# Designs tried in a protein design run: peptides against a protein of PDB entry 3J47. Part 2

Target 1, 121 residues: chain A of PDB entry 3J47
Amino acid sequence: IRLTNQLKSLKGLQSKLKDVVEYLDKVINKELPINHTILGKLQDVFNLLPNLGTPDDDEIDVENHDRINISNNLQKALTVKTNDELMVIYISNLVRSIIAFDDLIENKIQNKKIQEQRVKD

## One batch from the design tools (peptide; aimed at target 1 L13)

Design b1_p8_5_s1 (made by RFdiffusion4, then SolubleMPNN; from b1_p8_5, 5 letters changed)
Fold by OpenDDE base, seed 3:
Structure b1_p8_5_s1 (fold): chain B 121 residues (1-121), chain A 8 residues (1-8)
Amino acid sequence: as target 1 above (121 residues)
Amino acid sequence: DKLQQLVS
């Protein structure tokens, strides 16, 4: 049951990827106009795939080599760009966490001083 | 500095 469902899901993904390739080929051949919304969603998909290992150059059919190399270079470039964007978000969240921690320390110091004053009165 | 003021 579990393996059959995984295989069915993988076949469904393969069909969707084929439909995307067919769409891109029609756009490249100028049979369809460029849709920037679809291209944006494709960029988002490539950005979510940080570690689809580029097939080693040794496993590529010679007739598709240029298209696959261009695809691999584009995927690598998109992955690097996404890594850099995620790094900026991570650093920004780290800085916000450090500020919030400093504010927490300051609030605790102030609360300690207020308690020490209340014990003297 | 602030952390030392919290521990002291």
Scores: peptide ipSAE 0.058, ipTM 0.810, DockQ to the pose 0.009
OpenDDE base, seeds 1, 2, 4, 5: peptide ipSAE 0.053, 0.053, 0.056, 0.057; ipTM 0.804, 0.803, 0.807, 0.812

Design b1_p8_5_s2 (made by RFdiffusion4, then SolubleMPNN; from b1_p8_5, 6 letters changed)
Fold by OpenDDE base, seed 1:
Structure b1_p8_5_s2 (fold): chain B 121 residues (1-121), chain A 8 residues (1-8)
Amino acid sequence: as target 1 above (121 residues)
Amino acid sequence: DKLEELVK
């Protein structure tokens, strides 16, 4: 029960993350208008994530024609970096769930051996 | 077998 619920919750989180990525791809491709309310909530989620590394403060210099490409590259770099970090958190939670499953198997095997000994005495 | 007994 507990592990199955954790796996179901993790699959539900993975589906929601996929839906967010698909939405962002449609916004980047100009298929959907930018919704500032969705973008604000996404920023709140990003501010709650540990160590979305700030773009290193090394290069505020050069004039007015690349800001659209820099904003798109920064948004793409932040989206890729966030995806990689969320993938590490996902893998860590998956590994923890596998270990907890192996511990549960071992505990059930030990409990079965103890019951089989008590029936022989 | 072992997986089904753990999900119950």
Scores: peptide ipSAE 0.023, ipTM 0.650, DockQ to the pose 0.018
OpenDDE base, seeds 2, 3, 4, 5: peptide ipSAE 0.040, 0.044, 0.021, 0.021; ipTM 0.766, 0.777, 0.620, 0.609; seeds 2, 3 fail the geometry check

Design b1_p8_5_s3 (made by RFdiffusion4, then SolubleMPNN; from b1_p8_5, 6 letters changed)
Fold by OpenDDE base, seed 4:
Structure b1_p8_5_s3 (fold): chain B 121 residues (1-121), chain A 8 residues (1-8)
Amino acid sequence: as target 1 above (121 residues)
Amino acid sequence: DKLKELVE
């Protein structure tokens, strides 16, 4: 049951990614008008992906080099930007975790002092 | 310093 649901979800994601690629190709070919709301949502999805694996430079069919170079440069630029944004979020979460840990230590020290006072009375 | 005070 769990594995079959994961495979179904992954196939559903793959179908939606294919529909997005087909939509982008139609927009690039001027068959459809640019929808800024869809483009914004796609940018948000790319900004959530920490590693858009660059296809190793060894699978690039030489006949599409200009369109693939623009797509790869945009993908590389989005990947670098996303990695930098995620690094800032990671540092912010790390700092928050350190503060919460300091507060936990302070609370434990205070609780120890209260127990030591109760043993002396 | 606070971590030492917790261990002592």
Scores: peptide ipSAE 0.051, ipTM 0.791, DockQ to the pose 0.010; fails the geometry check
OpenDDE base, seeds 1, 2, 3, 5: peptide ipSAE 0.039, 0.048, 0.049, 0.039; ipTM 0.761, 0.785, 0.788, 0.759; seeds 1, 2, 3, 5 fail the geometry check

Design b1_p8_5_s4 (made by RFdiffusion4, then SolubleMPNN; from b1_p8_5, 5 letters changed)
Fold by OpenDDE base, seed 1:
Structure b1_p8_5_s4 (fold): chain B 121 residues (1-121), chain A 8 residues (1-8)
Amino acid sequence: as target 1 above (121 residues)
Amino acid sequence: SELQKLIE
């Protein structure tokens, strides 16, 4: 029950993340107009993720070539960083599910021992 | 079988 609910919640999160990716792909492909309200909410979600650190301030030194490549590199860097952070969150939730499963096994073993003692008495 | 019953 508890592990199944956690797995269901993770699957639900995965589905929602897929829907967000599909939406962003449609916006990138110009199939949908840019919705600033949705992008603002997505930015709020990213700001709630632990340490989406700003790219370190150490490359404010090259004058003049391709604001388009800088925007793509920043967006790519943010996407990669977001993916790595989402992996850490996923691993953390997986570890919590494993611990919860271990606790359920231990509780079942203890309950079985208590029942066996009550039958001997 | 018993492990599956805990996963359910």
Scores: peptide ipSAE 0.024, ipTM 0.540, DockQ to the pose 0.019
OpenDDE base, seeds 2, 3, 4, 5: peptide ipSAE 0.019, 0.035, 0.019, 0.019; ipTM 0.642, 0.588, 0.514, 0.547; seed 3 fails the geometry check

Design b1_p8_6 (made by RFdiffusion4)
Pose (drawn by RFdiffusion4):
Structure b1_p8_6 (pose): chain A 91 residues (1-28, 36-48, 72-121), chain P 8 residues (1-8)
Amino acid sequence: IRLTNQLKSLKGLQSKLKDVVEYLDKVIHTILGKLQDVFNLNNLQKALTVKTNDELMVIYISNLVRSIIAFDDLIENKIQNKKIQEQRVKD
Amino acid sequence: FKIDDLLL
């Protein structure tokens, strides 16, 4: 789902660029200003990425902890299944 | 404005 959403966003840019190129050919405004602002707003993420890296590490650790918890419950489930099998054999 | 207005 996230991927489909991202693609939709990029699609708008692609179509928007084509339109802009055609517009410029025909010319040979508010949208242009807006685009410029967006441009000014990856490159800058470069410095900002430094911080993101730290935060990414924290969210990785949290995911690991969750995985451990899930394993624990999984072991209990497996033990219960084994007990059920033993009871069936006895029967 | 928002980027949503422009691209979405």

Design b1_p8_6_s1 (made by RFdiffusion4, then SolubleMPNN; from b1_p8_6, 4 letters changed)
Fold by OpenDDE base, seed 1:
Formats: sequence, structure tokens, C-alpha cells
Structure b1_p8_6_s1 (fold): chain B 121 residues (1-121), chain A 8 residues (1-8)
Amino acid sequence: as target 1 above (121 residues)
Amino acid sequence: WSVDDLFL
């Protein structure tokens, strides 16, 4: 249940992010008028996201090219960290499923042995 | 134990 719900929620989020990107592309291409209510909600979402592209306001005059590289590095580092955390969760759930399957097999063997004893008595 | 209980 927990892993299937997380995967379903993540697939739902991915679909919604795709719908937002497709909407923004249509607005950029002038195929759709700018909806200020949607932009306000997107701005609220971006303000709630951790700063994926601003190094903390502690002092370095570095040209606009290095700010883009630092932004890409932080986004990449968060993507890698998230991938590693998801891998640990996946392996942990796989191991739990293997153990519970082993316990199920052993329980079936024991139940069969008990039934075979009851038929001999 | 059922095989279905493994996915719950």
C-alpha cells in the first residue's frame, strides 16, 4: 500500500507538472492569453520551493554565467539526493516484500504439514 | 497468509 500510493502520487504530480509546462509554452508562444490568476498561483508555488538557483546572499561578485552553472549544480544535486533517497526506500520495500513472501511460504508449508498429520490421525 | 496480503 505505502509504495503504490507514493508512486501514484508522484505520477499524479508528474502529470500536473507536464500540464503546467505545456500551458507555459502556449503562453510564451502567444497561443493563449496570460491568466494572472494562474501566474499568481505559479508564483506562490515557486516561492514555496526551496531556492533551486540562488546561492545564499553571502557575498560573491561572479559574472551571470557562473550563477546559471551554480543553479544547475544545485538542481542536479537535489535530483541526485532525491534519486538516492528513493532508491533506499525502493530497496527497503523490496527486502520487506521478500521477507514477507518467505514467511508466507514457510507458513504454507507448516499448514500443509498440519493438515497431513490430521488426515493420518 | 494470502499472497494478496504481501501488497497491503
Scores: peptide ipSAE 0.156, ipTM 0.830, DockQ to the pose 0.023
OpenDDE base, seeds 2, 3, 4, 5: peptide ipSAE 0.155, 0.119, 0.101, 0.105; ipTM 0.832, 0.801, 0.791, 0.807; seeds 2, 3, 4 fail the geometry check

Design b1_p8_6_s2 (made by RFdiffusion4, then SolubleMPNN; from b1_p8_6, 5 letters changed)
Fold by OpenDDE base, seed 2:
Structure b1_p8_6_s2 (fold): chain B 121 residues (1-121), chain A 8 residues (1-8)
Amino acid sequence: as target 1 above (121 residues)
Amino acid sequence: WSVEDLFL
């Protein structure tokens, strides 16, 4: 249940990001008027995003090398943190499955003992 | 209780 809800939420976010791209394309093509309230909120989102760009090594002058190393270190730290959070969720679900399997085994053992008593009476 | 009920 929790992993399926996270996957559903991520698919929902992906759909919303696609709707935003399609809106921006229509604004660029002059098919829709510029909504300054939507653009202001998008600018706020972009200002909160870390530089997640892998520099494709073909167009960045030597003066940005320290900013590139800082962005790569931040992206790596976010990836490690995300992997650790996913690992904790995985272990938590595994432990819940083991406990529920143990309860199922104990229930089957008890049911077998009750049947063996009913055949002796 | 079935083993299939563990995955629901």
Scores: peptide ipSAE 0.138, ipTM 0.826, DockQ to the pose 0.019
OpenDDE base, seeds 1, 3, 4, 5: peptide ipSAE 0.132, 0.101, 0.091, 0.102; ipTM 0.822, 0.787, 0.786, 0.815; seeds 3, 4 fail the geometry check

Design b1_p8_6_s3 (made by RFdiffusion4, then SolubleMPNN; from b1_p8_6, 4 letters changed)
Fold by OpenDDE base, seed 2:
Structure b1_p8_6_s3 (fold): chain B 121 residues (1-121), chain A 8 residues (1-8)
Amino acid sequence: as target 1 above (121 residues)
Amino acid sequence: WSIEDLFL
């Protein structure tokens, strides 16, 4: 249940990001009027995003080298953190599945003992 | 209890 809800939420976020891109393309193409309230909120979102892009190696001016190294270190740290969180979720779900399987085995053993007693009486 | 009940 929890992992399925996380995947559903991520798919929902992906759909909303696609709707935002399609809106921005329509505004660029002058098909829709510029809504300053929507653009202001998008600017606030972009200002909260860490720089996760490596600039393509073709635009690296030597003055940006420290900013690129900091960006790569932050992206790596976020990737490691995400992998560790996913691993903890995986192990937690595995442990729950093992416990539920053990309870099922014990229930089957008890049911078998009860049936063997009823055949002797 | 069935093995299918573990995946619900």
Scores: peptide ipSAE 0.131, ipTM 0.817, DockQ to the pose 0.019
OpenDDE base, seeds 1, 3, 4, 5: peptide ipSAE 0.125, 0.099, 0.078, 0.094; ipTM 0.807, 0.772, 0.756, 0.812; seeds 1, 3, 4 fail the geometry check

Design b1_p8_6_s4 (made by RFdiffusion4, then SolubleMPNN; from b1_p8_6, 5 letters changed)
Fold by OpenDDE base, seed 2:
Structure b1_p8_6_s4 (fold): chain B 121 residues (1-121), chain A 8 residues (1-8)
Amino acid sequence: as target 1 above (121 residues)
Amino acid sequence: WSVDDLFN
């Protein structure tokens, strides 16, 4: 249930990001008027995004080598943090599945004892 | 309770 809801929320975010791209394409093609309120909110989102340097931007200038290394270190730190958070979620779900499996085994043992008593009476 | 009810 919790992982399915997170995956559904992520798919919903992906759909909304696609709708934003389609809106920007229509504005670029002059099919829609520029909405400065929407563009201002998008600029605020981009200003809050860390520079996730793609590892394929190996073609822009020897003067930014310290900024590229800082960007790659930040991306790596965000990836490690995300992996650790996902690992904790997976372990927490595994532990819940083990507890519920133990409860199922104990319930089957109790039901077997009750049936063996009813056959002796 | 089925084992299948634990994973659904």
Scores: peptide ipSAE 0.071, ipTM 0.758, DockQ to the pose 0.019
OpenDDE base, seeds 1, 3, 4, 5: peptide ipSAE 0.051, 0.042, 0.038, 0.048; ipTM 0.742, 0.673, 0.696, 0.731

Design b1_p8_7 (made by RFdiffusion4)
Pose (drawn by RFdiffusion4):
Structure b1_p8_7 (pose): chain A 91 residues (1-28, 36-48, 72-121), chain P 8 residues (1-8)
Amino acid sequence: IRLTNQLKSLKGLQSKLKDVVEYLDKVIHTILGKLQDVFNLNNLQKALTVKTNDELMVIYISNLVRSIIAFDDLIENKIQNKKIQEQRVKD
Amino acid sequence: SIPELLTE
């Protein structure tokens, strides 16, 4: 779902660029200003990425902890299944 | 978003 959403966003840019190119050919405004702002707003993320890296590490650790918890419950479930099987054999 | 896509 996230991917589909991202594609939609990129699609708008692609179409928007085509329109802009055609517009410029015909010319040979508010939208242009807005685009410029967006441009000013990956390069900048470079410095900001430094911090994001630290935060990414934290969210990786959290995911690992969750995986361990899920394994624990999984072991219990497996034990219950084994017990059920033993009871059936006895029967 | 586009930023999310480019970041990925």

Design b1_p8_7_s1 (made by RFdiffusion4, then SolubleMPNN; from b1_p8_7, 5 letters changed)
Fold by OpenDDE base, seed 2:
Structure b1_p8_7_s1 (fold): chain B 121 residues (1-121), chain A 8 residues (1-8)
Amino acid sequence: as target 1 above (121 residues)
Amino acid sequence: TVLELLLL
């Protein structure tokens, strides 16, 4: 349930990001008038985004090296945190599957004992 | 049980 909801939320975010790109492309191509209210909301979203970009290795300005290292450390920390959260969800689902399998085996053993008693009477 | 083996 939790993992399926996260995947659904991520797919919903991906669809919305595609709709934003398609809108921006139409505005750049002058097919749609510039909506300053939409552009302002997009600027607010970009201002709230942490710098997660690896600068492409083609802009070696020595002054950006500290910003590159900080962005790489933040991206790595977010990736590790996401991996650890997914691992805990995976283990929790394995444990639930093992419990449900144990209950099924126990029920099968009990049913077998009841049948063996009925054949002796 | 399999549950007892998982708790050890």
Scores: peptide ipSAE 0.076, ipTM 0.795, DockQ to the pose 0.024
OpenDDE base, seeds 1, 3, 4, 5: peptide ipSAE 0.058, 0.053, 0.046, 0.044; ipTM 0.770, 0.774, 0.760, 0.758; seeds 1, 3, 4 fail the geometry check

Design b1_p8_7_s2 (made by RFdiffusion4, then SolubleMPNN; from b1_p8_7, 5 letters changed)
Fold by OpenDDE base, seed 4:
Structure b1_p8_7_s2 (fold): chain B 121 residues (1-121), chain A 8 residues (1-8)
Amino acid sequence: as target 1 above (121 residues)
Amino acid sequence: TVLELLSL
């Protein structure tokens, strides 16, 4: 139940993020009027994101080309790290589910043996 | 057990 709800929530977030990207693309293409309230809310979201585009305040002198490469490398590293962390959490929950299923099978086998003994006596 | 079969 909890894992299914987390996966459903994550899929819901992914869908909403896609809807936001599609909205921004339509605004960029001038297919939709600019909504300043939506842009303000997106700016609030971006301000709450970890700054994916600053190297730590000790690297003075990266040209705009290297800033894009560093941002892409940091975004890629965070994506890989997040994927690995989610994979470990998924495997851990899978293993717990397998253990709980094994215990359930063993309990059912034991209960069946007890019933077969009671039918012989 | 299923755990023994999976070598876990």
Scores: peptide ipSAE 0.087, ipTM 0.811, DockQ to the pose 0.028
OpenDDE base, seeds 1, 2, 3, 5: peptide ipSAE 0.083, 0.076, 0.051, 0.051; ipTM 0.804, 0.794, 0.759, 0.767; seed 1 fails the geometry check

Design b1_p8_7_s3 (made by RFdiffusion4, then SolubleMPNN; from b1_p8_7, 6 letters changed)
Fold by OpenDDE base, seed 4:
Structure b1_p8_7_s3 (fold): chain B 121 residues (1-121), chain A 8 residues (1-8)
Amino acid sequence: as target 1 above (121 residues)
Amino acid sequence: TVLDLLLN
């Protein structure tokens, strides 16, 4: 029962990976519009993938070395792109927080001036 | 503003 469920889950994952490849091929061929939400989720999946391409340097046929280098270069490119995208989002949120803090300081200064005027009258 | 101090 447990092994059959694991094999069924793995076959289900393989089917989903095939559907993702077919989707990416259609996007590359311009048959489908680029969906940034799908690409972001795929990027998150690739960032959560264990590093499938650190060979211990001692047992790799030349064909596996090229596939591993391609997978590592793809993971590195996706990680760099994620870091750049997250950096832009982080900077945007930081700037928004600074503006909101400036507005809070200005509101406190104005409220203090109004209180000082009310104590002088 | 505090923003002007951070941009300069």
Scores: peptide ipSAE 0.051, ipTM 0.756, DockQ to the pose 0.022
OpenDDE base, seeds 1, 2, 3, 5: peptide ipSAE 0.035, 0.043, 0.031, 0.027; ipTM 0.697, 0.729, 0.689, 0.661

Design b1_p8_7_s4 (made by RFdiffusion4, then SolubleMPNN; from b1_p8_7, 6 letters changed)
Fold by OpenDDE base, seed 1:
Structure b1_p8_7_s4 (fold): chain B 121 residues (1-121), chain A 8 residues (1-8)
Amino acid sequence: as target 1 above (121 residues)
Amino acid sequence: TVLDLLNL
């Protein structure tokens, strides 16, 4: 249940991120008018995101070195966390598949024994 | 089931 919900939430987030990209592309291409309220909300989201990028080499002022190190540490921590979550999801899906296959084999064996008994009576 | 115990 928990892993299925996490995977569903991640797929939901991926769909919403795609909808945002498609909206931004349509705005860039002048297919849609600029909605300042939507752009303001996207800016709020970007401002709440941990700095996951290395600042471009053009933003390397000596005062940003501590921010770059903090950013790289946050990026590394999120990468490790994401890798661990993906590994747990993968192993959990394998375990689920193995158990479901074992139950299927046992059910098939039991059904075969019941049929063999009915043919002998 | 074992699946319920693992919350899978």
Scores: peptide ipSAE 0.102, ipTM 0.808, DockQ to the pose 0.042
OpenDDE base, seeds 2, 3, 4, 5: peptide ipSAE 0.101, 0.071, 0.100, 0.069; ipTM 0.811, 0.778, 0.797, 0.776

Design b1_p8_8 (made by RFdiffusion4)
Pose (drawn by RFdiffusion4):
Structure b1_p8_8 (pose): chain A 91 residues (1-28, 36-48, 72-121), chain P 8 residues (1-8)
Amino acid sequence: IRLTNQLKSLKGLQSKLKDVVEYLDKVIHTILGKLQDVFNLNNLQKALTVKTNDELMVIYISNLVRSIIAFDDLIENKIQNKKIQEQRVKD
Amino acid sequence: ELVKKLEE
């Protein structure tokens, strides 16, 4: 789902660029200003990425903890299944 | 120029 959403966003840019190119050919405004703003707003993320890296590490650790918890419950489920099998054999 | 930058 996230991927489909990202593609929709990029699609708009692609189409928007084509329109802009055609517009410029024809000319040979508000949208242009807006685009410029967006441009000014990955390069900048470079410095900002430094911080993001730290935060990514934290969210990785949290994921690892959750995986451990899930493994614990999984072991219990396996034990219950074994007990059920033993009971059936006895029967 | 802006178009070129945005295409990059």

Design b1_p8_8_s1 (made by RFdiffusion4, then SolubleMPNN; from b1_p8_8, 4 letters changed)
Fold by OpenDDE base, seed 2:
Structure b1_p8_8_s1 (fold): chain B 121 residues (1-121), chain A 8 residues (1-8)
Amino acid sequence: as target 1 above (121 residues)
Amino acid sequence: DLIKKLQL
């Protein structure tokens, strides 16, 4: 249940992000008037986004070294958290597959015993 | 017991 809800939420976020891109493209093409209230809310979203840029090692000033280290630590923390969540999902699916396989083996053993009894009667 | 702990 939890994983299906996370996937549904992620698909919903992806759809909303596509609608925002399509709106911005229409504004750039002058098909829609500039709405300053929508742009202000979009700026608030971008200001709340962590700097998720990989530092391509080409071109940003020696004064931002502490901000680059903080962004790398945040990216690493998000990557580690995502890896731990994926590992728990993987192990849970593996354990479920092992249990289903054990139940299949036990069912085959029971069916074999029943067949051996029917040949003796 | 393990199944209940893993929320499987």
Scores: peptide ipSAE 0.037, ipTM 0.696, DockQ to the pose 0.016
OpenDDE base, seeds 1, 3, 4, 5: peptide ipSAE 0.026, 0.029, 0.035, 0.029; ipTM 0.686, 0.709, 0.731, 0.695

Design b1_p8_8_s2 (made by RFdiffusion4, then SolubleMPNN; from b1_p8_8, 3 letters changed)
Fold by OpenDDE base, seed 4:
Structure b1_p8_8_s2 (fold): chain B 121 residues (1-121), chain A 8 residues (1-8)
Amino acid sequence: as target 1 above (121 residues)
Amino acid sequence: DLVKKLQL
């Protein structure tokens, strides 16, 4: 139930992000008029995002390679962050599985002791 | 500890 709800929420976020990209592409192509209220809200969303695009202050160079590098650095930073978050979830699930396995072993030991008592009576 | 519990 929780994992299905998280996956549904993530798919819903992905759909909304796609709708925003499609809107921006239509605005860039002059198919839609610029809505300053939508751009202001989008700017607020980007300002609320943790700064996913400061590589350390050591590569200032030049005006036409940067949009692809910013997209790749943002994608790489999002991929690394997503991998770290998935790793924490994986470790948490692994620990839970080990605990459930220890509980199963303890239950098996208790059942064996109960059976050995019933054979002595 | 867990491995010793599995051998019982």
Scores: peptide ipSAE 0.037, ipTM 0.730, DockQ to the pose 0.009
OpenDDE base, seeds 1, 2, 3, 5: peptide ipSAE 0.031, 0.031, 0.031, 0.030; ipTM 0.713, 0.720, 0.726, 0.708

Design b1_p8_8_s3 (made by RFdiffusion4, then SolubleMPNN; from b1_p8_8, 4 letters changed)
Fold by OpenDDE base, seed 2:
Structure b1_p8_8_s3 (fold): chain B 121 residues (1-121), chain A 8 residues (1-8)
Amino acid sequence: as target 1 above (121 residues)
Amino acid sequence: DLVKQLQL
């Protein structure tokens, strides 16, 4: 249930981002008038985005090629961190499932022993 | 016992 809701929410966000891009393309092409209220809300969203593309303030010198590599490194680090967190959750759920299976097998063994005792009395 | 070790 929780993971299905997260996936549904992410798909909903992806659809909304596509609708925003399509709107901006129509505004750039002069097919639609500029709506200052929509642009103000987009500016608010961009101001809330983490700075995914600045190196730490200590490398003000070397070529437009390194800015693309550093942006890719931060995005990669966020993706790796998210993958590792999901892997820990997956392993934890797998271990819980194995323990619940072990408890089921032990309960079945105990029930069999109780039945074998009742047949001997 | 394993449940307590994993804080699950």
Scores: peptide ipSAE 0.055, ipTM 0.774, DockQ to the pose 0.013
OpenDDE base, seeds 1, 3, 4, 5: peptide ipSAE 0.028, 0.030, 0.029, 0.030; ipTM 0.711, 0.727, 0.727, 0.722

Design b1_p8_8_s4 (made by RFdiffusion4, then SolubleMPNN; from b1_p8_8, 5 letters changed)
Fold by OpenDDE base, seed 3:
Structure b1_p8_8_s4 (fold): chain B 121 residues (1-121), chain A 8 residues (1-8)
Amino acid sequence: as target 1 above (121 residues)
Amino acid sequence: DLVDQLKL
């Protein structure tokens, strides 16, 4: 039961990957217009793929080696690009959090001064 | 600094 369900799920994933390849081939052949939303989702998929390490150069058929190396280089390049984009977002959110924290400190100091004035009157 | 003013 568990193995048959895993095999069925894997076959379902393989079918979906084939549909993506067929879509990309149609886009490359200019049969379909480039859809930036689909390309963005495809980039997200490549970024979510674990770094399937370059299989050490000793176990893959020479005809698949060039395609796997190109795929791995593309995957690494996409992962680096996404890490850089995420780093910019992270830094931007960090800076916003620091500013908001500074404003919070200033507001607390002002509120303390207002309370001290109200106790003196 | 603002943090030192909060400690006062």
Scores: peptide ipSAE 0.035, ipTM 0.753, DockQ to the pose 0.008
OpenDDE base, seeds 1, 2, 4, 5: peptide ipSAE 0.032, 0.030, 0.023, 0.033; ipTM 0.717, 0.721, 0.668, 0.728

## One batch from the design tools (peptide; aimed at target 1 L3 Q6)

Design b1_p9_1 (made by RFdiffusion4)
Pose (drawn by RFdiffusion4):
Structure b1_p9_1 (pose): chain A 91 residues (1-28, 36-48, 72-121), chain P 9 residues (1-9)
Amino acid sequence: IRLTNQLKSLKGLQSKLKDVVEYLDKVIHTILGKLQDVFNLNNLQKALTVKTNDELMVIYISNLVRSIIAFDDLIENKIQNKKIQEQRVKD
Amino acid sequence: SNLLTDLEL
């Protein structure tokens, strides 16, 4: 779902660029200003990425912890299944 | 890379 959403966003840019190119040919405004702002707003992320890297590490650790918890419950489920099988054999 | 990271998250 996230991918589909990202694609929709990029699609708008692609179409928007085509429109802009055609517009410029015909000319040979508010949208242009807005685009410029967006441009000014990955390059900058480069410096900001330094911090994101630290935060990404934290969210990786959290995921690892969750995985361990899920493994624990999984072991218990497996033990219960084994006990059920043993009871059936006895029967 | 940022888009891929978003997907991975």

Design b1_p9_1_s1 (made by RFdiffusion4, then SolubleMPNN; from b1_p9_1, 5 letters changed)
Fold by OpenDDE base, seed 5:
Structure b1_p9_1_s1 (fold): chain B 121 residues (1-121), chain A 9 residues (1-9)
Amino acid sequence: as target 1 above (121 residues)
Amino acid sequence: ITNLLDLLL
């Protein structure tokens, strides 16, 4: 019973990982628009992956120390890359907001000029 | 403005 449930859970995880890869491939190929909420959740998963690959604190054999250092270096590299990507997304959203406010201001100025002309005729 | 918006989209 326990082993059959673990195998079923692992097959379920494998299917979900395949769905994620297929989604990322479609986004890379520009077949689907980028969804920042999905990317944020994937980043959270990648930040947790190094903690999922650490055996519980009872098997610190010296051969695991190099794997732990590689995992920590990969986690740091992924965290830095994630921070740079989030910064670019944040700046892009800020610039879009500034442009949308500029367009709103221009639209209000034009509407005011049109109303002032209609009061003079 | 449009070309800068298209670069950010």
Scores: peptide ipSAE 0.072, ipTM 0.774, DockQ to the pose 0.049
OpenDDE base, seeds 1, 2, 3, 4: peptide ipSAE 0.106, 0.103, 0.094, 0.079; ipTM 0.793, 0.792, 0.782, 0.775; seeds 1, 2, 3, 4 fail the geometry check

